# Ledger of designs, part 115: peptides against a protein of PDB entry 4U39

Target 1, 302 residues: chain A of PDB entry 4U39
Amino acid sequence: SIKVIGVGGGGNNAVNRMIENEVQGVEYIAVNTDAQALNLSKAEVKMQIGAKLTRGLGAGANPEVGKKAAEESKEQIEEALKGADMVFVTAGMGGGTGTGAAPVIAQIAKDLGALTVGVVTRPFTFEGRKRQLQAAGGISAMKEAVDTLIVIPNDRILEIVDKNTPMLEAFREADNVLRQGVQGISDLIATPGLINLDFADVKTIMSNKGSALMGIGIATGENRAAEAAKKAISSPLLEAAIDGAQGVLMNITGGTNLSLYEVQEAADIVASASDQDVNMIFGSVINENLKDEIVVTVIATG

## One batch from the design tools (peptide; made by RFdiffusion4, then SolubleMPNN)

Design b2_p20_2_s3 (from b2_p20_2, 12 letters changed)
Fold by OpenDDE base, seed 3:
Structure b2_p20_2_s3 (fold): chain B 302 residues (1-302), chain A 20 residues (1-20)
Amino acid sequence: as target 1 above (302 residues)
Amino acid sequence: MRVTWILQTKEGTEVRHLEV
């Protein structure tokens, strides 16, 4: 089974966005120290952590409170994650609960023998230096606790959106990129497509790889597959070129008109941009909601 | 939708199942 655990405010917003976009074949868990914020979750499983420590009033933007809250709730986290083959831990780094609790939850998932993938955001520069420093500590702790850690630098989202984009829309786009990172992997396992991957293939690419980078490309029209693939490998979300990666996971998602030729064309572009000795796997997914769009997601590991 | 709520209290863990 695949479980997605959203940790703190940003992680829970991302989980709500996944549920609203009908991401299939995954179980959703919302975790928070704030009981009022947790009530707004759409997840089937809601877990209040650190009830003795925080009394449901949240972590006060302190990562040490988030950490201690997850430690207090260890047995309940173990019970909720039990029997998962794969666990996604999603959080916005720089806050109290997400920054402190996500590494503890990730370690619990890994100790249970699940393939543990972190999908986290680095805060925008405008959120201030304190959040950036807290995020750096949380990211370091996540890297030790997961098999693969996808870090989304929110400032790179500002390079792909209009300069006049309101702060609220920039946060919604960060939640959407978190969704795309989880869905881009989970759909390859849980959703029937033109090319399905088994869990062993995904495990080979993602087990004990440490940091990973994600690129996303979206296109429409006659050359949509090639254009989406080129956008994915040149994505501002990629802090480095994919040619140095030890492993590449590619998802090609399209509507009911997605052809095998388009899948092959996109795969050939990503392969040509990768090292010759790279372990590359790719899958294709049909999403009826995409109509004429193709979405290419590339995850570079190693 | 079935919601499982895990409440941690001083008295222990309470698990509630809500159908919504």
Scores: peptide ipSAE 0.026, ipTM 0.479, DockQ to the pose 0.014
Fold by OpenDDE base, seed 2:
Structure b2_p20_2_s3 (fold): chain B 302 residues (1-302), chain A 20 residues (1-20)
Amino acid sequence: as target 1 above (302 residues)
Amino acid sequence: MRVTWILQTKEGTEVRHLEV
């Protein structure tokens, strides 16, 4: 089974966005120290952590409270994650609960033998230096606790969106990029009958790889596959070029008119931008809602 | 849902088509 665990406010907003977009074949778990915020989750499984420590009042933007809250609730987290083949741990870094609890939850998932993927955001620069410093500590702890860590630099989202984009919309786009990172992997493996055949190959690419880079490209029209692939490999979300990556996971999602030629063309572009010895896995997904759009998600590991 | 998997390894490209 694939489990997506949203940790704290940002992680739970991302999980809500995944549920709203009908991301299939995954079980959703919402984790928070704030009981009121947790009640707003759309996840089927809701877990309050650190009930004794926080009394449901949240972590007060303190990562040490988030950490201790997850440690207090370790046995409950273990039971919720038990039997997962893969666990996505999603969180907004820089807060209390997400920053402190996500590494503890990730370590629990890894210790249970799940392929553990972190999909986390760095805070925007405008959220202030304190959040950035807390996020850096949380990201460092996540890196040690996961098999693969995808870090989304929120400031790079401002390069994709209009300059007039309201602050609230920039946060929604961060939640959407978290969704795309999880969905880009989960749609590959969560299709019934695929999980068992290709999960070994996904494990080979993602197990003990440390930090990963994610790029996203969207295009329409006659050259949409090539354009989407080029946008993905040049995405502002990539903190570095993918040319040194030992493993690449690509998802190409299109409408019912997505051709095998378009899938191959996109794959060839991504492979050509990667190491010659790259282990590349790619999949195509049909989403009837995309009409003429193609979405390429690239995750580079190693 | 139609999912096409393409594995590109050092040993070659494997294409799997799954109709779900």
Scores: peptide ipSAE 0.012, ipTM 0.325, DockQ to the pose 0.132
Fold by OpenDDE base, seed 5:
Structure b2_p20_2_s3 (fold): chain B 302 residues (1-302), chain A 20 residues (1-20)
Amino acid sequence: as target 1 above (302 residues)
Amino acid sequence: MRVTWILQTKEGTEVRHLEV
């Protein structure tokens, strides 16, 4: 089974966005220290952590409170994650609960023998230096606790959105990018498509790989596969080129008109941008809602 | 480079290894 655990406010917003976009084949768990925020979750499983420590009032933007809250609730987290083959831990780094609890939850998932993937955001620079420093500590702790950690630099989202984009829309786009990171992997395993990966192949690419980079490309029209692939490998979300990555996971999602030729063309472009010794795996998913759009998600590991 | 192609056909999953 695949479980997606949203940790704290940002992680729970991302989980809500995943549920709203009907991401299939996954179980959703919302974790928070704030009981009021947790009640707004759309997840089937809702877990309040650190009830004794916080009394449901949240972590007060303190990662140490988030950490201790997860430690207090360890047995409940273990029970909720039990029997998962794969666990996605999603969080907005820089806060109290997400930053402190996500590494603890990730370690619990890993200790249970699940393939543990972190999908986290760095805060926007406008959220202030304190959040950036807290996020850096949380990301460091996540790297040790996961098999693969996808880090989304929120400031790079500002390069792909209009400069006049309201702050609330920039956060919604960050939640959407978190969704795309989880869905880009989960669909390859859980959603029947033109090309499904077995869980063993995904495990081989993602096990103990540490940091990963994610690129996303979307295109329409006659060359949509090639354009989407080129946009994915040149995505502002990639903090580095995918050259020298030891592993590449590619998802090609399209409508019912997605051809095998388009899948091949996109794969060849990503392969040509990758190291010659790269272990590349790719999947293809059919999403009837995309009609004429192709979405290419590239995850570079190593 | 060894590319693993997993083709899902109506007849089943075909795994093709392409050396590119």
Scores: peptide ipSAE 0.016, ipTM 0.337, DockQ to the pose 0.504
Fold by OpenDDE base, seed 4:
Structure b2_p20_2_s3 (fold): chain B 302 residues (1-302), chain A 20 residues (1-20)
Amino acid sequence: as target 1 above (302 residues)
Amino acid sequence: MRVTWILQTKEGTEVRHLEV
């Protein structure tokens, strides 16, 4: 089974976005120290952590409170994650709950023997130096606690959205990028497509790989596969080129008109941009909600 | 480069290795 656990406000917003986009084949768990925020979650499983410590009033933007809250609730987290083959831990780094609790939850998932993937955001520079420093500490702790950690730099989201985009929409786009990171992997395993990956292959590529980068490309028209692939490998979300990656995971998602030729064309472009010795796996997914669009997600590991 | 394609068909799983 695949479980997606959203931790704190950003993680819960991402999980809500996943549910709204009908991401299939995964169980959703919302975790928070704030009971009121947790009530707004669309997740089937809602877990309040640190009820004694916080009284449901949240972590006060303190990562140490988030950490202690997860430690207090360890047994409940273990029970909720039990029997998962794969666990996605999603959070916005820089806050109290997400930054402090996500590494603890990830370690619990890993200790249970699940393939543990972190999908987290770095805060925007405008959120201030304190959040950046807290996020750096949380990301460092996540690296030790996960098999693979996808870090999304929120400042790079500002490069892909219009300059006039309201701050609220920039946060919604961050939630959407978190969704795409989880869905880009989960669909390869959980959604029947033209090319399904074995969980064993995904496990081989993602186990103990440390940091990963994600690129996303979307295109329409006659050359949509090639354009989507080119956009993915040149994505502003990639802090480095994929040519140095030891592993590449690619998802090609299209509508019912997605052809094997388009899948191959996209795969060849990503392969040509990768190291010759790269271990590349790719899958294809049919999403009936995509009409003429192709979405290419690239995850570079190592 | 060795690309492994795992095709799940109604007839079974076909593993194709493409050397690109």
Scores: peptide ipSAE 0.009, ipTM 0.309, DockQ to the pose 0.364

Design b2_p20_2_s4 (from b2_p20_2, 14 letters changed)
Fold by OpenDDE base, seed 5:
Structure b2_p20_2_s4 (fold): chain B 302 residues (1-302), chain A 20 residues (1-20)
Amino acid sequence: as target 1 above (302 residues)
Amino acid sequence: MKVTWILETKEGTTYSHLEL
């Protein structure tokens, strides 16, 4: 089974966005220290952590409170994650709950033997230096607690949105990028029966790989597959080129008109941008809600 | 739903199609 655990405000917003976009084949868990915020979650499983410590009033933007809250609720977290083959831990870094609790939850998932993938954001520079410093500490702790850590630099989202984009829309775009990171991997695994991607092959590519980079490309028209692939490998979300990656995971999502030729063309572009010795996993997904659009998600590991 | 998977390894490229 695949579980997606949203930790704190940012993680729970991302989980809500995943549920709203009907990301299938995953169980959603919302974790928070704030009981009121947790009630707004659309997740089937809602877990308040640190009830004794925080009394449901949240972590006060303190990562140590988030950490202690997860430690207080360790047994409940273990029970909620038990039997997962894969666990996605999603959080907005820089806050109290997400920054402090996400590494603890990730470690619990890893100790249970699940393939543990972190999908986290760095805060925008405008959120202030304190959040950036807290995020850096949380990311460092996540890196030790996960098999693969996808870090989304929110400031790079400002390069793909209009300069006049309201702050609230920039946060919604960050939630969408978190969604795309989780969905790009989960659709590959949770769609049973395509490749017997031996969950062992995905596990081999993602296990103990440390930091990963994600690129996203979207295109329409006659060359949409090639354009989406080129946009993905040149995405502002990629902090480095994919040519040094030991593993590449690629998802190609399109409508019912997605051709095998388009999938192959997109895969060839990503392969050509990667090291010759790279292990590449490509998946294609049909989403009937996508008309003429192709979405390419590239995750570079190692 | 038709999903195509392509696995490229050092041993070659494997294509799998499943019609769901």
Scores: peptide ipSAE 0.014, ipTM 0.358, DockQ to the pose 0.131; fails the geometry check
Fold by OpenDDE base, seed 4:
Structure b2_p20_2_s4 (fold): chain B 302 residues (1-302), chain A 20 residues (1-20)
Amino acid sequence: as target 1 above (302 residues)
Amino acid sequence: MKVTWILETKEGTTYSHLEL
């Protein structure tokens, strides 16, 4: 089974976006120290952590409170994660709950023997130096607690969106990028019939790989597959080129008109941009909502 | 739903086609 855990405000917003986009084949768990915020989650499983410590009033933007809250609730987290083959831990780094609790939750998942993938954001520079410093500590702790850690730099999202984009929409785009990171991998495993991606192959590529980078490309038109692939490998979300990655995960999502030729064309572009010795997994997914769009998600590990 | 999986490993490329 695949479980997606949203930790704190940003993680729970990402989980809500995943549910709204009908990401299939995963169990959603919302975790928070704030009971009121947790009530707004769309997840089936809602877990309040640190009830004794915080009394449901949240972590007060203190990562140490988030950490202690997860430690207080360790047994409950273990029970919720029991029997998961894979666990996605999603959070916005820089806050209290997400920054402090996500590494603890990730370690619990890993200790249970699940393939543990972190998908987290760095805060925007405008959120201030305190959040950046807290995020750096949380990311460091996540890196030790997961098999693979995808880090999304929110400042790079501002390079993709229009300069007039309201701040609230920029945060929604960050939630959407978190969604794309989780969905890009989960669709490779959880889509019915993908029973034959040997979860062992995904484990081989993702186990103990450390930090990963994600690129996303979207295109329409006659060359949409090639354009989407080129945009993915040159994505502002990639802090480095893919040519140094030891592993690459690629998802090609299109409408009902997605052709095998388009899948191959996109795969060839990503492969050509990758190291010759790279382990590469490709998946193609049909999403009827995309119509004429192709979305290419690339995750570079190692 | 057609899902095509291409696994490229050091041992070769495996293609899996699933019709959903």
Scores: peptide ipSAE 0.016, ipTM 0.413, DockQ to the pose 0.116; fails the geometry check
Fold by OpenDDE base, seed 2:
Structure b2_p20_2_s4 (fold): chain B 302 residues (1-302), chain A 20 residues (1-20)
Amino acid sequence: as target 1 above (302 residues)
Amino acid sequence: MKVTWILETKEGTTYSHLEL
């Protein structure tokens, strides 16, 4: 089974966005220290952590409170994650609950023998130096607790959106990029009648790989596959080139008119941008809502 | 739903097609 656990406000917003976009084949768990915020989750499983420590009032933007809250609720987290083959831990870094609790939850998932993937954001620079410093500590702790850690630099989202984009929309786009990171992998495994990648192949690419880079490309028109692939490998979300990656996961999502030729063309572009010895796994997904759009998601590991 | 999986490994390329 695949479980997606949203941790704190940002993680729970991302989980809500995943549910709204009907991401299939995954179980959703919402975790928070704030009981009122947790009630707004669309997840089937809702877990309040640190009930004794916080009394449901949240972590007060303190990562140490988030950490201790997850430690207090360890047995409940273990029970909720038990029997998962794969666990996605999603959070916005820089806050109290997400920054402190996500590494603890990730370690619990890993100790249970699940393939543990972190999908987290760095805060925008405008959120201030304190959030950036807290996020750096949380990301460092996540690296030790996961098999693969996808870090989304929120400041790079400002390069792919209009400069006039309201701050609230930039946060919604961060939640959407978190969704795309989880969905790009989960659709490869969990979408019924996709050849489920042998979960062994996904494990080979993602187990103990540390930091991963994610690129996204969207295009329309006659060359949409090639354009989407080129945009993905040159995505501002990639903090480095993918040419040094030991493993690449690629998802090509299109409408009902997605052709095998377009899938191959996009795959060849990503392969050509990767090392010759790269282990590449790619899948195609049909999403009727995309009409004439192709979305390429690339995750480079190693 | 047509899904094509291509696995490129050091051992070769495996093509798998599922029609849903």
Scores: peptide ipSAE 0.007, ipTM 0.359, DockQ to the pose 0.116
Fold by OpenDDE base, seed 1:
Structure b2_p20_2_s4 (fold): chain B 302 residues (1-302), chain A 20 residues (1-20)
Amino acid sequence: as target 1 above (302 residues)
Amino acid sequence: MKVTWILETKEGTTYSHLEL
């Protein structure tokens, strides 16, 4: 069983985006201290944490309140996570609930024996120094609580979007990048008949690896596979080159016209950019909503 | 759905094709 937990406002927005994009084979859990915000979640499972502490009014942008709220609700979190083989914990770092509660939830998942993957954002620089400092503390706590932590630097999203992109669209793109990170891994594991062999390999690649980097490439046209792969390995979201990674997970998603040749071509490009001693897992997924696009997601671990 | 898995290890590359 794969569970995706959105923690706080940013995490819940990402979960809503995942549900809207029909990410298959996962159970969605929305966690928040704000009861009104939680009601806007599309997740089947909605969990209010810290009801006594916060009275449903949220964490007031204080990570310590988010932490204490998760601690108050530990038993409820444990019950919601019980029997999960893998848990994705997604949050926007820098806020109160996400920053404080996500590490606690991740630790609970890890203590239950789930492969625990954090997929989180760093706030944009324009969100201010306070959010950056809170995010740094939350990311540090997440690193200790997860097997693998994918950190998406939101400022790097500004390098791939138009300079005139409204702030709201930049946040939507951050939610989309969070979706791609979760989906890129979950699609590899949630595929019936491959799960049993490949989950052990995924677990080997992701278990106790600490920080991971994610690159995304999208392309269309005749050379779309090669272009998407090249964009993924050179993605602004990669804070470092993938050549130093101990593990690489690659997802190649295309429409019904995705060919085996395109999958191989994209895989060869990513392999050629990686260390010879790297453990690489490649998956291909057909998404009927992708007409002529190929999406390559690369996750570098270790 | 066709899923192709490519596992590259130090021991070599394994290709698995699953038609779902």
Scores: peptide ipSAE 0.020, ipTM 0.447, DockQ to the pose 0.115

Design b2_p20_3_s1
Fold by OpenDDE base, seed 5:
Structure b2_p20_3_s1 (fold): chain B 302 residues (1-302), chain A 20 residues (1-20)
Amino acid sequence: as target 1 above (302 residues)
Amino acid sequence: MILVHLVGTKEEVLAALRAL
């Protein structure tokens, strides 16, 4: 089974966005130290951590409280994660609960033998230096606790949205990018293809790979596949080129009109931008909610 | 509806796609 754990406010917002976008084949778990915020989760499983420590009042933006809250609730986390083959841990780094608890939850998942993938955001520069420093510590702890860590630099979201985008919409776009990172991988496993991926192949590309980069491209029209692929490999979310990556996961998602030619064209572009010795996983997904849009997600590991 | 999951080297993936 695949489990997605949203940790703290940002992680729970991302999980809500995944549920709203009907991401299939995954079980959703919301984790928080704030009982009131947790009640607003759309997840089926809601877990309050650190009830003794915090009394449900949250972590006070302190990562050490988030860490201790997860440690207090270790047995509950273990029971919720039991039997997972894969665990996504999603969080907004820089806060109290997400920054402190996400590494602990990730380690619990890994110790249970799940393939553990972190999908986390780095805070916007406007959130201030304290959040940036707390995020750096949380990201460092996540790298040790996961098999693969996707870090989304929120400041790069400002390069893909309109300059007049309200602050609240920039946070919603961060939640959407977290969704795309989880969905881009989960769809490769949970959505039956003509050729099913062995979960062993996903493990080979994602196990103990450390930091991963994610690129996203969206396009419409006659050349939409080529344009989406080119946008994905040149995405502002990529902190480096995908050349030299040991592994590449590519998802192409389109409507019911997605053609084999478009799939081949997008794959040729991403493969041509990748190393010759790269281990590539390629998946195509049909989303009936996509009309003329193609979405290409590229995740580079190693 | 072309739901294809392919795994391999760049060359293997491209060869498999061209064979679909």
Scores: peptide ipSAE 0.171, ipTM 0.774, DockQ to the pose 0.753
Fold by OpenDDE base, seed 4:
Structure b2_p20_3_s1 (fold): chain B 302 residues (1-302), chain A 20 residues (1-20)
Amino acid sequence: as target 1 above (302 residues)
Amino acid sequence: MILVHLVGTKEEVLAALRAL
C-alpha cells in the first residue's frame, strides 16, 4: 500500500489539495499538533501528535516541540504506517510541527521497511530568516530519515507565477507543487498501465538516493507534449540540470486525447536531456480533468 | 489511451517506446 502523510499546516494543506484533485491509489494521513487545524483536514486518518506536550495548541513554531510531539506519539504513528510499502512524508519546512515531526515520522516509516520519500518545501524568503534556518535543520534531518528527499524551493515558485500573485495564491501553488511531486510518483505505481511498473523497480531507483530534484512542465496546443517536456527539464524548480542524475522518473499526464506520439515526443526530450547511463522510469497517466493540458513531471535522483 | 510504464536504461526505454 501507498500512504501519504501530511505533517503540520503545509503538509495538511498539500494532502487536502491531493484529495481535492482525486489522487488515486493512496491512503491519506493528516498529522498535526494543532487540533483545530487537524479538524479541517479532508484525510480519512487524522492523528493529533503530542497531545500531552501541546494540549492540541500546536508547536508554537518550535521544531523541538514538533520533534517531541512525534516522539510522544511514536506508537500511534507506527500503527498508522504499518503495512505500507511506500510512505510519502509531505511538509512545509520552517514551522514547528512540519520541521520537527516530519523527520521522526519518516524515520518510523523507514524503520518499518517502507520506501520513504520526503516531499517538502523550503519557506519563501519573505517568511524570514528564522524560518529559513529552521527549515535547513529540518531538511538535514529529513535527508537522514528518508530514502529520497524532494525539496521544493518556494522562491522558485515565484518565478513561475505572476508577480502580482497574492501571497495566499503563492502558498496554494506551493501546495499544488507538493501535490504534483507526490502524484507524479504515486501515479506511476498506483495507476494500472498496459505495462505495470514493478514496485521493486521504483524501490531500486529511489532507495537511499538522498536529495532529488523535481521539474514540472504544463502546456496546451499542437506542440503541448514537446513544450511540457521542455518546460519540465528547464523548470525553475530544478536547482541543477538533470544530466548528472543517476535516476530519472518521468510522468506524462494528459486527458483522454493523449496520443502515443505525444508520449514518445515528451519521453525523447527528457531522455535526450538525461545521462546515457541513467536508470529511467517512464509512465503515462490519463486524467480526465486535464482535458487539453499535458503535465510532465521529472524527478531526478542521485 | 496508452497507459505505459517503462523501466530500464535510457536506450531500453526509448527502444520500448519506439516498439509501441
Scores: peptide ipSAE 0.167, ipTM 0.770, DockQ to the pose 0.720
Fold by OpenDDE base, seed 2:
Structure b2_p20_3_s1 (fold): chain B 302 residues (1-302), chain A 20 residues (1-20)
Amino acid sequence: as target 1 above (302 residues)
Amino acid sequence: MILVHLVGTKEEVLAALRAL
């Protein structure tokens, strides 16, 4: 089974966005130290951690409280993650619960033998230096606790949105990018119609790879596949080029009018930008909610 | 719904895509 665990406020917002977009074939778990915030989760499984430590009042933006809360609730986390083949741990880094608890939860998943993927955000620079420093510590701890860690630099989201984008919409876009990172991988595994992918192939590309980069491209019109692929490999979310990656996961998602030619064109662009010795997983997905849009997601590992 | 799902080396994936 595939489980997505949202940790703290940012992780729970991302999980809510995944549920709203009907990401299929995954089980959702919401984790928080704040009982009131946890009640707003759309996840089927809701877990309050550190109930003795925090009394449900949250971590007070302290990562050490988030860490201790997850440690207090270790047995409950183990039971909730038991039997998962893959675990996505999603969180906004820089806060209390997400920053402190996500690495502990990730380590629990990994110790259970699940393929453990972190999908996390760095805070915006405007959230202040304290959040950036807390996030750096949380990301470092996540890197040791996961098989693959996708880090989304929120400041790069400001390069892909309009300059007049309200702060609230910038946070919603961060939640959407977290969704795309999870969905871009989970759709490759959980959706029926696989030709030659098994879960061992995903393990080969994602196990013990450390930091991964994610690029996203969206386009419409006659050249939409090529444009979306070019946008994905040159995405501001990529902190480096995808050349030199040992593994590449590519998802192309389109409407019911997605052609085989468009799929081939997008895949050729991404493959041509990738290293010669790259191991690639390629998937194409039909989403009936997409009209003329094509979305290309690229995840580079290694 | 997944339309295509391919795994392999870059060369294998490109060859498989061209064979579709």
Scores: peptide ipSAE 0.179, ipTM 0.778, DockQ to the pose 0.886
Fold by OpenDDE base, seed 1:
Structure b2_p20_3_s1 (fold): chain B 302 residues (1-302), chain A 20 residues (1-20)
Amino acid sequence: as target 1 above (302 residues)
Amino acid sequence: MILVHLVGTKEEVLAALRAL
């Protein structure tokens, strides 16, 4: 089974966005130290952590409180994650609960033998130096606790969106990018294809790979597949080129009008931008909600 | 519905895509 665990406010917002976008084949778990915020989760499983430590009042933006809250609730986390083949741990780094608890939860998932993938954001620079420093510590702890860690640099979202984009919309886009990172991988496993990916193949590419980079491209029109693929490999979210990656995961998602030619064209572009010795996983997904849009997600590992 | 999942080297994936 695939489980997605949202940790703290940012992780729970991302999980809500995944549920709203009907991401299939995954079980959702919301984790928070704030009982009021947790009640707003759309996840089927809601877990309050650190109830003795925090009394449901949250972590006070302190990662050490988030860490201790997850440690207090270890047995409950183990029970909720038991029997998962894969666990996505999603969080906004820089806060108290997400930054502190996500590494503990990831380690619990890994110790249970699940393929453990972190999908996390770095805070925007405007959230201040304290959040950036807390996020750096949380990301370092996540890297040791996961098989693969996708880090989304929120400041790079500001290069994709209009300069006049309201702050609230930039946060919504960060939640959407977290969704795309989880969905881009989960759809490859959970959605039956003409050629089914063995979970063993995903495990080979993602196990003990450390930090991964994600690129996203969206396009419409006659050349939409090629444009989406080019945007994905040149995405501002990629802090480096996909050249030199040991593994590449590619997902092409389109509407019901997605053609084999478009799939081939997009895959050829991403493959051509990758090393010769790259282990590649490629998948195509139909999403009726995309109409004329094509979304290409590229995850580079190693 | 073109749900194709391919795994392999770049060359294997490209060869498989061209064979579809």
Scores: peptide ipSAE 0.198, ipTM 0.791, DockQ to the pose 0.761

